Peptides against a protein of PDB entry 3LCN. Designs and how they scored, part 51

Target 1, 96 residues: chain A of PDB entry 3LCN
Amino acid sequence: QYTENLKVIVAEKLAGIPNFNEDIKYVAEYIVLLIVNGGTVESVVDELASLFDSVSRDTLANVVQTAFFALEALQQGESAENIVSKIRMMNAQSLG

## One batch from the design tools (peptide; made by RFdiffusion4, then SolubleMPNN)

Design b2_p24_8_s1 (from b2_p24_8, 12 letters changed)
Fold by OpenDDE base, seed 1:
Structure b2_p24_8_s1 (fold): chain B 96 residues (1-96), chain A 24 residues (1-24)
Amino acid sequence: as target 1 above (96 residues)
Amino acid sequence: MVTKEELDKALEKYLEKLEKLKAL
């Protein structure tokens, strides 16, 4: 129910990372897979850090935290569109 | 607002009960 929306949301968050040189869709899918199979913020960050050295641990933590917050928001009834819009605005401000 | 740590723990318990959230 939430996995596909979460993939889109995480992908939007990843798109805001400067110098990110990994496949955004792949990483987003992997993050969601880890979460839906019982990963925690810490365990998911650890896994990502072990696989991708082009992104700092702090940046990874920010992405993963966003994913968990987004999942909670989806469960509470917020639309994926609204969540994506918020992330997009934050990305624009960060890059501006 | 729920803190990062509180949300993490809540989701862990939620996922444990459901076994997998993949089908949702």
Scores: peptide ipSAE 0.097, ipTM 0.643, DockQ to the pose 0.044; fails the geometry check
Fold by OpenDDE base, seed 4:
Structure b2_p24_8_s1 (fold): chain B 96 residues (1-96), chain A 24 residues (1-24)
Amino acid sequence: as target 1 above (96 residues)
Amino acid sequence: MVTKEELDKALEKYLEKLEKLKAL
């Protein structure tokens, strides 16, 4: 349950990255997979950085941190839709 | 607000306790 919702959430976060040239769904799935398998923010960022060079490490860290925060939010009962909405708004603000 | 590091540690422990999370 959390994994599928988290994939959607992470995908939304990735969609806000300028000039992101990787498959969003693939990267989102991979991030969630790493988290589910016990990855930390640091280890997940390291893994992503080793595989994808189109985005900065800081950007990747922001995405991964968002994923962990989202996971906590889901645990606390917040809906995936609400989390996605927040991220979408933040993405829009980043463009402005 | 919970810091990045604090949350990271908390979630690491959470995932360790709840392996079934992988199936959710």
Scores: peptide ipSAE 0.098, ipTM 0.641, DockQ to the pose 0.043; fails the geometry check
Fold by OpenDDE base, seed 3:
Structure b2_p24_8_s1 (fold): chain B 96 residues (1-96), chain A 24 residues (1-24)
Amino acid sequence: as target 1 above (96 residues)
Amino acid sequence: MVTKEELDKALEKYLEKLEKLKAL
């Protein structure tokens, strides 16, 4: 339940990255996998940075931090739809 | 606002206690 919702949320966050040319669904799934297996923000960022050199470390950190915040929000009862809406709004603001 | 480190610790503890989270 949480993992599937988190995949959708992370994918939405990745979709907002300019010139991101990696497979969004794959990266989102990988991030969630690392988290559920005990990864921290720092360790997940390190892993992603080693695989994707086209994305800045700061950008990766922002994505991973969003994932962890989203997971906490889900735990507290916030709907995945609401979280996705917030991220989509933030993505739009970054483009404007 | 919860810090990065505090959140990591909380989530790590939560994931350890609730094994079923991985399957949800």
Scores: peptide ipSAE 0.066, ipTM 0.592, DockQ to the pose 0.042; fails the geometry check
Fold by OpenDDE base, seed 5:
Structure b2_p24_8_s1 (fold): chain B 96 residues (1-96), chain A 24 residues (1-24)
Amino acid sequence: as target 1 above (96 residues)
Amino acid sequence: MVTKEELDKALEKYLEKLEKLKAL
């Protein structure tokens, strides 16, 4: 239903992480896979932390939380375009 | 505002219902 849009949204969020050296598309796809398979914020963060030690647990938690909030927003009728724009602005502010 | 924990629980229930519907 919303998986493809969610992949794009999560990828945008990951693009804002400084010194991130993993494949953004791969990680985004994996996060969405874990969520649609019934993962919780806690379980998804645990899985990511076990695979990617180059990013802090807090950073991973922020990404996963954003994914869940985005999923809720999509379900409530917000467009993927608007959600991506918000994240892009936040990334620019963080990197600026 | 819905908290992170509340949203997590809500999504768990949503996904559970979705799986039940798919099984029908």
Scores: peptide ipSAE 0.071, ipTM 0.589, DockQ to the pose 0.044

Design b2_p24_8_s2 (from b2_p24_8, 11 letters changed)
Fold by OpenDDE base, seed 5:
Structure b2_p24_8_s2 (fold): chain B 96 residues (1-96), chain A 24 residues (1-24)
Amino acid sequence: as target 1 above (96 residues)
Amino acid sequence: MVTKEELEEALKKFLEKLKKKKAL
């Protein structure tokens, strides 16, 4: 349903993380996989934190929360393109 | 284009790599 668009959205969010050395596509895929399989913000953050020591928990939480908000936005009829654009703008404005 | 099967395998390998890094 919204999984493919969500992957793109999450990937865009991950692209804003400075010094992120992992494959963004695969990480986004994994995050969405966790979410669609019943993950919560807390459980997904816990999982990611256990895998990525170089990324702060707060940053991970921001990514995951964005994913959940994006999913809700998609369900409410917002286009993936609009969501991606918002995230891209946020990435550009971030101090990193 | 990457097939569903190829993506699944790639994801599996990715996760295994992450687990290995964690074990280091």
Scores: peptide ipSAE 0.287, ipTM 0.793, DockQ to the pose 0.063
Fold by OpenDDE base, seed 4:
Structure b2_p24_8_s2 (fold): chain B 96 residues (1-96), chain A 24 residues (1-24)
Amino acid sequence: as target 1 above (96 residues)
Amino acid sequence: MVTKEELEEALKKFLEKLKKKKAL
């Protein structure tokens, strides 16, 4: 139901990571795939940490937690556009 | 429309690429 919107949201969050030289779309799709197939915050972070050692575990945890919060927000009726806007603002204010 | 199977295939190739890069 919300997988496509969640992919967009996660991609926006990933775009805020400095010096992240991977295909944002594919990484976002992979995160969402792990979540919809029963992944937890911890298990998804573990998987991502094994693949992207150049990104801190805290940063990865922030991305994954955002995905879970976004999914809940979507289920509660918040629009994907509003969620993306919030993330974009946070990205702009981030210092790395 | 992209099916779930097609997406998983693309992700599989993506992951293989990542593993190859990491092994170098």
Scores: peptide ipSAE 0.285, ipTM 0.796, DockQ to the pose 0.056
Fold by OpenDDE base, seed 3:
Structure b2_p24_8_s2 (fold): chain B 96 residues (1-96), chain A 24 residues (1-24)
Amino acid sequence: as target 1 above (96 residues)
Amino acid sequence: MVTKEELEEALKKFLEKLKKKKAL
């Protein structure tokens, strides 16, 4: 019930990765798909690392953990707009 | 070695297959 909002949130997080040349929309959808099909932080990171070796495991772990936290926040009643705003601010603070 | 184009197509096909089994 929160999957569509979660896709938007994950896409915003991926947009903060410098020099990420993959299709953000499809990667975000794939991450959400893995989560709703029973993925864990570890298993999703492993899958992403096998596909995108140009991105560090720490960066991938940060993205995936954010997705799980965002899902919990949505379930607790926080708006998608508020979560996206927080992520956008965090992206703006990143130095690379 | 997998090209970027091949990866994108594989991802799309994978998503389509799984969407038929479990709704997002």
Scores: peptide ipSAE 0.201, ipTM 0.730, DockQ to the pose 0.122
Fold by OpenDDE base, seed 1:
Structure b2_p24_8_s2 (fold): chain B 96 residues (1-96), chain A 24 residues (1-24)
Amino acid sequence: as target 1 above (96 residues)
Amino acid sequence: MVTKEELEEALKKFLEKLKKKKAL
């Protein structure tokens, strides 16, 4: 249902991380997998931190929190397109 | 087209590679 849209949204968020050299598609899929299988913000961040020590915990927390907010937004009826657009604007603003 | 099986296998290999990388 929301899983595929959430993968796209998380991938967009990951694309905004500077010097992130991992496969964004697979990382996004793994994050969504952890969330839909009952992960919390804390547990998902812990898992990601153990795998990607080159990325700060704060950055990982920002990504994971965005994923949870996006999932809630999707459930409330907001379109994936609108959510992606917001994240893209935030990425551009952050990198500028 | 990528099947569900192929995607799951690719993800599995990706994670194993990461674990190996961290162990080294």
Scores: peptide ipSAE 0.287, ipTM 0.789, DockQ to the pose 0.061

Design b2_p24_8_s4 (from b2_p24_8, 9 letters changed)
Fold by OpenDDE base, seed 1:
Structure b2_p24_8_s4 (fold): chain B 96 residues (1-96), chain A 24 residues (1-24)
Amino acid sequence: as target 1 above (96 residues)
Amino acid sequence: MVTKEELEEALEKFLKKLKEKEAL
């Protein structure tokens, strides 16, 4: 029940990565698939690093950790809109 | 390495099954 919201949230996080030239929607869907299918932060980062060598492991780890935190927040009752807003503000601050 | 097309098809089938059993 949280997969669609999580995809939107992860896509917002990916949109904040400079020089990211992959399909954001596709990557977000894949991250969510790996997480809901039992992946851990470590295993998901390993998988992403094998596919997208143009992005550093540290950047990937930050994205994946955000996804796990977002999933927990959704399960605790926080709205997707609120989570997206927080990520958007963080993206703006990082690039500012 | 799996192709983008194969991954998208697998994702669609997986998400459909998740929805059917109301997982996440």
Scores: peptide ipSAE 0.045, ipTM 0.550, DockQ to the pose 0.134; fails the geometry check
Fold by OpenDDE base, seed 3:
Structure b2_p24_8_s4 (fold): chain B 96 residues (1-96), chain A 24 residues (1-24)
Amino acid sequence: as target 1 above (96 residues)
Amino acid sequence: MVTKEELEEALEKFLKKLKEKEAL
């Protein structure tokens, strides 16, 4: 129901990671599919860490936790546009 | 680092499983 919006949200979060050398769109889709397939925060982080050793577990955990919180927000009626805007502001703060 | 091909293959496997479940 909210998978397409969640992909956009996760992609925005990934875009804030400096020196991330993977395809953001594909990684975002992968994260969402893992969640839809019954993944937990821990299991999704473990999977990502096994694939992307250049990114710290703390960074991956932050991305995954954001995805789960965003899914809950979507289910509670918050717009995808509003969530994306919040993440974009957070990304800007990390660079400032 | 994961290659584009490896990522696409993983996605395809999950998409197959997703057909058996109700989408979120």
Scores: peptide ipSAE 0.062, ipTM 0.577, DockQ to the pose 0.269; fails the geometry check
Fold by OpenDDE base, seed 2:
Structure b2_p24_8_s4 (fold): chain B 96 residues (1-96), chain A 24 residues (1-24)
Amino acid sequence: as target 1 above (96 residues)
Amino acid sequence: MVTKEELEEALEKFLKKLKEKEAL
């Protein structure tokens, strides 16, 4: 039920990564796929690190952890719009 | 590097499984 919202949320998080040259939509979908298939933070980070070696492991870990927290928030009743807004503000702070 | 097409194919298979199991 939460996959589409989670993809939007993860995409917003990925959009905050400077010099990220991959297709954000498809990477977000892949992350959600890995999570729903039973991936852990560690296993998903390992997978992403093997594919996108231009991005630091810490950055990938931050994205993946955000995805897991967002999924929990969605399950607890927080709106996707609210979560996206929070991430957007965090992205703006990082750029400043 | 995983290609766009590979990701799309994997996603299609995954989404099919999700619908069948009515998961997340």
Scores: peptide ipSAE 0.063, ipTM 0.571, DockQ to the pose 0.153; fails the geometry check
Fold by OpenDDE base, seed 4:
Order: C-alpha cells, then structure tokens, then sequence
Structure b2_p24_8_s4 (fold): chain B 96 residues (1-96), chain A 24 residues (1-24)
C-alpha cells in the first residue's frame, strides 16, 4: 500500500547524503524491498553496509531508521508530501 | 554476497509480486 510513497521518501532522504555515488532510486527501492519483506533496522543496515562501503554505517542507519518511521507515519495518516517536505527541510539544515 | 545485477533482478520480481497482490 505504501511502497511507492516510501520509495519517494527514502529517495529524498538519500539525496541529502553528501558524495553519495550510488543510484538513489535503486537504493531506495531496495531499502523498501528489504523493509516490506520483513527486514529490521539492523538487518537492513547490515545488508546496505555490505553493498555500499562508501557510506558510513551511521549514515545508513539514519536512512533506514527514517524509512521505518516514515512507514509508521504513513500508516498513522500523515501524507507522503508532508513527510517528504520534512526530510527536505532536514537535508537543507544539515548543509547549513 | 549478492551482485547489483542479482539484486535488481530480485527487486523486479519482488515488486511485480507486490503489485499483483496489492500489498503495502
């Protein structure tokens, strides 16, 4: 139900990572796949860390945790647009 | 260890199934 919106949300979060050299859309899709297929924060982070060594584990953990919270927010009735806006704002603030 | 290509194929298959079942 929320996979497409979650992909957009995760992609927005990934877009805030400096010097990220991977395909954002691909990584977002894979994160969502792992989550809806029963992954936990820890297991998803482990998987991503094994694939993308150019990104710190802490950064990956932040992305994954955001994804899980975003999914919960969607299920609680928050719009994808609002969640994306919040993440975009956070990304901008991290640059300042 | 799974290659990027293998992951992409698995993703495609999985997403297709999710769409067909109208899952999350």
Amino acid sequence: as target 1 above (96 residues)
Amino acid sequence: MVTKEELEEALEKFLKKLKEKEAL
Scores: peptide ipSAE 0.058, ipTM 0.566, DockQ to the pose 0.166; fails the geometry check

## One batch from the design tools (peptide; made by RFdiffusion4, then SolubleMPNN)

Design b2_p25_1_s1 (from b2_p25_1, 19 letters changed)
Fold by OpenDDE base, seed 4:
Structure b2_p25_1_s1 (fold): chain B 96 residues (1-96), chain A 25 residues (1-25)
Amino acid sequence: as target 1 above (96 residues)
Amino acid sequence: SRSEEQRRRLEERLKEWLEEREKAA
């Protein structure tokens, strides 16, 4: 099961959002739970948008899409550490 | 299912948490 690794990955992605004033670990847990229970990119984004109106829909979509790609990468054998490193690089680039 | 029940509980907790924050703001 990849749920615990995915939570860490999603949390790292959320940490890159400027002025995101929410409990990152809790939100990451919720996102992963929605995904493993059959959520799609669209349905998960809709749910998050209803809860976090201060975050743009595009930003939320980027987070959710990253989660789905990360899950696929994990299933293909990529390590969680490597995925987290890539996300950190992307976070740094988005701030520049 | 058990997973669905966990999802519902997390959703409820998250909403309650956000409501409390909104009230305090």
Scores: peptide ipSAE 0.139, ipTM 0.655, DockQ to the pose 0.085
Fold by OpenDDE base, seed 3:
Structure b2_p25_1_s1 (fold): chain B 96 residues (1-96), chain A 25 residues (1-25)
Amino acid sequence: as target 1 above (96 residues)
Amino acid sequence: SRSEEQRRRLEERLKEWLEEREKAA
């Protein structure tokens, strides 16, 4: 139900990772697929860590946790645009 | 290309995961 919006949100979060050299949209799609099929923060992070050794486990955990929080926010009525805006602001702040 | 190889590796992992989930269902 919120799958497409969540993909956009996760993609925005991934876009904030410096030197992340992967297809962001495809990675976001994979993360969402894992989540909607019963993945946990731990299991999804484990999967991502096995694929992307150039990104710290803490950074991956931050991405995944953000996805779960975003899903909860969507279910509570928060608009995808507002969530994306918040993430974009956070990305900008973390980069200086 | 490098991009194509990256996509292929991701698709392979995705395929393997889907197959495992199908067997468990």
Scores: peptide ipSAE 0.183, ipTM 0.701, DockQ to the pose 0.481; fails the geometry check
Fold by OpenDDE base, seed 5:
Structure b2_p25_1_s1 (fold): chain B 96 residues (1-96), chain A 25 residues (1-25)
Amino acid sequence: as target 1 above (96 residues)
Amino acid sequence: SRSEEQRRRLEERLKEWLEEREKAA
């Protein structure tokens, strides 16, 4: 499936969060696991919010929504490399 | 299911890891 690619993509998105000191790979794996097991944007955000109270719900929602969009993009044939590149640009814009 | 068990285990691992970091902070 797209699980491994999605993990990389989500990790890239998480890397753009300022002052996020958690294990990015670990969190990305968890997010993807929740998604592939039927999680919705709302349910995944709720779960993450319970774990990371130092991160705003809006930020978490942005990460999760990006993950869902990325999954859809992968399913539609977009390359993981292209998606990662887009996220890197978004991260740069967010901090710039 | 297997995936559900994986979810549970990962959640527990994540929580434990976060708690330890918080405790040490």
Scores: peptide ipSAE 0.143, ipTM 0.658, DockQ to the pose 0.084
Fold by OpenDDE base, seed 1:
Structure b2_p25_1_s1 (fold): chain B 96 residues (1-96), chain A 25 residues (1-25)
Amino acid sequence: as target 1 above (96 residues)
Amino acid sequence: SRSEEQRRRLEERLKEWLEEREKAA
């Protein structure tokens, strides 16, 4: 029920990765699908690492952990808009 | 399940897409 909002949130997070030139919408959709199908932080990171060798495992872990935190926030009643805003601010602070 | 099939299709689609881009690059 929060999948669509989570896709938007994850896409925003992915957009902050320097030199990431893949289809962000596709990747975000895949990440969310893995999560809602019982994926863990580690298992989702493993999947992503197998697909994107140009992105560090730490960066991938950061993306995935953000997704899990966002899902929890959504479930607790925080708006998707607020979550996206927070991520945009973090992206602007230039993370590796 | 439907969800599992969606996951599989997305994985395959993403993988194929990445491979095609790699090939064309």
Scores: peptide ipSAE 0.147, ipTM 0.661, DockQ to the pose 0.084

Design b2_p25_1_s2 (from b2_p25_1, 16 letters changed)
Fold by OpenDDE base, seed 1:
Structure b2_p25_1_s2 (fold): chain B 96 residues (1-96), chain A 25 residues (1-25)
Amino acid sequence: as target 1 above (96 residues)
Amino acid sequence: SASEEQRKLLEKRLEEFLKKKELEE
């Protein structure tokens, strides 16, 4: 029910990773599918780390944790727009 | 295309992930 919004949110988070050459849309979709099918922070990070060795484990952990927090926020009634905006601001700060 | 190949890879990995979860239950 929140999967489509979560995909957008995760994609925004991935877009903030410097020199990330993977297809953001498909990676975001994959992360969401892992989460909604019982993935934990640890298991999803492990999966992503095995696939994308060019990204640090800490960075991947940050992405995954953000996804879980976003899912909780959506469930608590926060709008996807607000969540995306927060992430976009954080991305800008990290690259600024 | 490169994106298509990546998608196929992720789909395969997803299948493996789901199988692992089935075994854990």
Scores: peptide ipSAE 0.421, ipTM 0.852, DockQ to the pose 0.866
Fold by OpenDDE base, seed 2:
Structure b2_p25_1_s2 (fold): chain B 96 residues (1-96), chain A 25 residues (1-25)
Amino acid sequence: as target 1 above (96 residues)
Amino acid sequence: SASEEQRKLLEKRLEEFLKKKELEE
């Protein structure tokens, strides 16, 4: 039920990765689909690492963990807007 | 297009993932 919001959130997180040249929307959708179909942090990271070897495992792990945290936050009643805002701030900090 | 090709790849990988999960359960 939170999949659409989670896709937006994950997309925002992916947008913060330097030199990530993949279609962010599709990758975000893929990550969410893996999660909602039983993926764990480790298994999703493994999958992403196999696809995007130019991105460090640490970076991928950060993305995936953010997704899981965001899902929990959504379930606890936090708005997608607030979560996206936090991620944007984090992205800006990384680039600044 | 490049995006379409990526989409197809990810959909295929998802299918494989789901199949694997079905075998594990």
Scores: peptide ipSAE 0.446, ipTM 0.848, DockQ to the pose 0.864
Fold by OpenDDE base, seed 3:
Structure b2_p25_1_s2 (fold): chain B 96 residues (1-96), chain A 25 residues (1-25)
Amino acid sequence: as target 1 above (96 residues)
Amino acid sequence: SASEEQRKLLEKRLEEFLKKKELEE
């Protein structure tokens, strides 16, 4: 279904976090697994905050919210490529 | 490796999360 595409999208979002030293692929996979198994924005953020205290809660919330919005976009027919492009542009903008 | 250890940790945490959800249902 949308699981594999969502992993790619979340990984792109994580790649925009400065000084993030965790394995992006594994963290993205974990976030998606939490979401598809009934996780909410609050519960997923709480889980990530307990694991990655070097990242602000606001940053984590932004990542998780992006994941939920991306899932909705995929369900509405938007391509994964378009979503990734938007996120990549936002990442570049934040660093510029 | 460090990545392998992290993966094991996340797998354990996921298992705990799933068990918690089962109890809620």
Scores: peptide ipSAE 0.427, ipTM 0.854, DockQ to the pose 0.846
Fold by OpenDDE base, seed 5:
Structure b2_p25_1_s2 (fold): chain B 96 residues (1-96), chain A 25 residues (1-25)
Amino acid sequence: as target 1 above (96 residues)
Amino acid sequence: SASEEQRKLLEKRLEEFLKKKELEE
């Protein structure tokens, strides 16, 4: 089970969204719970879009897709620390 | 608090999501 590591990863991804005023910890937990309970990219994006209409659908889709890719990476043996570092670098590049 | 209210909302939405998935199975 990779739930706890995935929460940290998704939180790092959410932290890269400019002017995102939601509680990142709780949103990350929610996204992970949707995914591990059978959510698809489309269904999770739809759910998030209904809750956070101030964030573009494309941005939400990017977050969700990253979460799914991260889960696959964890299952393939990549460390959570390595995944987080990649996301952090991507966040810095997008805001720089 | 705002965070507590958000957590409560998301927990409720999660329950609804799980219920929907159960109906689809």
Scores: peptide ipSAE 0.410, ipTM 0.836, DockQ to the pose 0.855

Design b2_p25_1_s3 (from b2_p25_1, 17 letters changed)
Fold by OpenDDE base, seed 3:
Formats: sequence, C-alpha cells, structure tokens
Structure b2_p25_1_s3 (fold): chain B 96 residues (1-96), chain A 25 residues (1-25)
Amino acid sequence: as target 1 above (96 residues)
Amino acid sequence: SMSEEQRKLLEERYKEFLEKKKEEE
C-alpha cells in the first residue's frame, strides 16, 4: 500500500526537528504503524508525547498532522518524491 | 539521544502491537 512511502515522508519531517536525536527511521515506522492501524492525530500525539518529553506537543502534532495529509495526498495520486521535496523545503525555511 | 528506559518502552509497545496484529490475521 502506501506504508513504505509514508515512512520515508515522516522520516523527512522528523529530520527537520532541531535537536531531535532519536532513531528517525524507527520512530517514523512506529508513527505509520499507529496511523494505518486506526490511530487519530490525538491518540498518536499522546503516544509520542509519552515517549519523547523533550519535544513539545505542538511539534509532535505538526509531525503527525503532516503524516495524515501526506497519506491523503498519496491516495490522490501525488508522488512520494514530490511530497518529500515540499517537506524538505519547509524544513529549510524553518531553520533559515 | 533516547534514554534506555524510553527505548525499552517503545520496543515493548511495538512488540505488543505486532502480537495483536498477528492474532488478527
């Protein structure tokens, strides 16, 4: 399905978080698993917040919401490469 | 970096998820 592409997309989003030193690919995988298993933005954020107290809930919510939007975009035919490119540009702008 | 306690918690929850999914298959 879209799970593998979504993992890449979420990983790119996580890579944009300053001072985030966790295993990005592992965290991205877990986020995707929670989402495709019926998780909501709120429930996924709650789970992540319980594990990563060094990251604000707003930042976590932004990551999770991006994942849901990306999933919708994939379902509507947008390429994973295009979505990753957009996220990469956003990451660069936030640090500039 | 992630603490050892946080890592174990994540791994445990991950394993529990896989077990539940296996039971549903």
Scores: peptide ipSAE 0.141, ipTM 0.651, DockQ to the pose 0.333
Fold by OpenDDE base, seed 1:
Structure b2_p25_1_s3 (fold): chain B 96 residues (1-96), chain A 25 residues (1-25)
Amino acid sequence: as target 1 above (96 residues)
Amino acid sequence: SMSEEQRKLLEERYKEFLEKKKEEE
């Protein structure tokens, strides 16, 4: 399945969040676990918001939505490498 | 990085989430 690639992708997205000092790989795994076990964008955001109050809900929503879009892209045949590259570019552009 | 206690907390929250999902089914 695509879970391992999705973990890498989500981790890359999390790495772009300023002042986020948690274990990125573990949080990425947690997000993916929530998604593959029936989580929706809304429910996953709610869960993350309850755990990480220092991160805005909008930022969390962006992470989660990216995960869902990435999963769809993987299922449609896009490579994980390409997806990661896009996220890295976005991370770099978001820094001011 | 997160502490072992934080890891445990996340794991427990994940379990709680799964239980919540079961209740909603």
Scores: peptide ipSAE 0.144, ipTM 0.647, DockQ to the pose 0.643
Fold by OpenDDE base, seed 4:
Structure b2_p25_1_s3 (fold): chain B 96 residues (1-96), chain A 25 residues (1-25)
Amino acid sequence: as target 1 above (96 residues)
Amino acid sequence: SMSEEQRKLLEERYKEFLEKKKEEE
């Protein structure tokens, strides 16, 4: 199972959200939990939106979609380290 | 379908989030 790696990946993605004042690791854990239990992009976004009204739905959707793509990448043999690096680069680009 | 253990974990985490959110409001 890729649960632990996915938690790290999602946490990295969440860390790129400006003014995000929630517990990143806890939220990452919850997102992964929802995904591995059959959640879809839409259903997971709905859940998160109900909990975090300070974050836009588009931002949440971006996080969740990234998680699903990351999961697919892991399943295809890409390392978690490589995926995290890509996300860090994307986070940096969004600031520029 | 999810296992009994997974369901329980989901429910517990959901409850924790709701409680935390309520405390912060």
Scores: peptide ipSAE 0.153, ipTM 0.678, DockQ to the pose 0.155
Fold by OpenDDE base, seed 5:
Structure b2_p25_1_s3 (fold): chain B 96 residues (1-96), chain A 25 residues (1-25)
Amino acid sequence: as target 1 above (96 residues)
Amino acid sequence: SMSEEQRKLLEERYKEFLEKKKEEE
């Protein structure tokens, strides 16, 4: 499937969160794990919110929604590299 | 798709991560 690429993509998205001190790799892997095993945006956000109360639900929702969109993009044939590039640009814009 | 073994491995990894986090709190 697209799990490995999705982990990289989600990790890139997480890297854009200011003051996020959690293990990005493990969080990304866990998000992907939840998604590929039937999680919805809402259920995954709920799970993450229970673990990371210092991060706003809106921020978490943005990460999770990005993951779902990325998965769809991968399924439609878009390259992981292209998706990562887009996220990197968005991260830069968010901080700019 | 992710195999059952892979899923279980990731779950265990994250459990370990959470335990580490508890130790750091």
Scores: peptide ipSAE 0.164, ipTM 0.685, DockQ to the pose 0.054

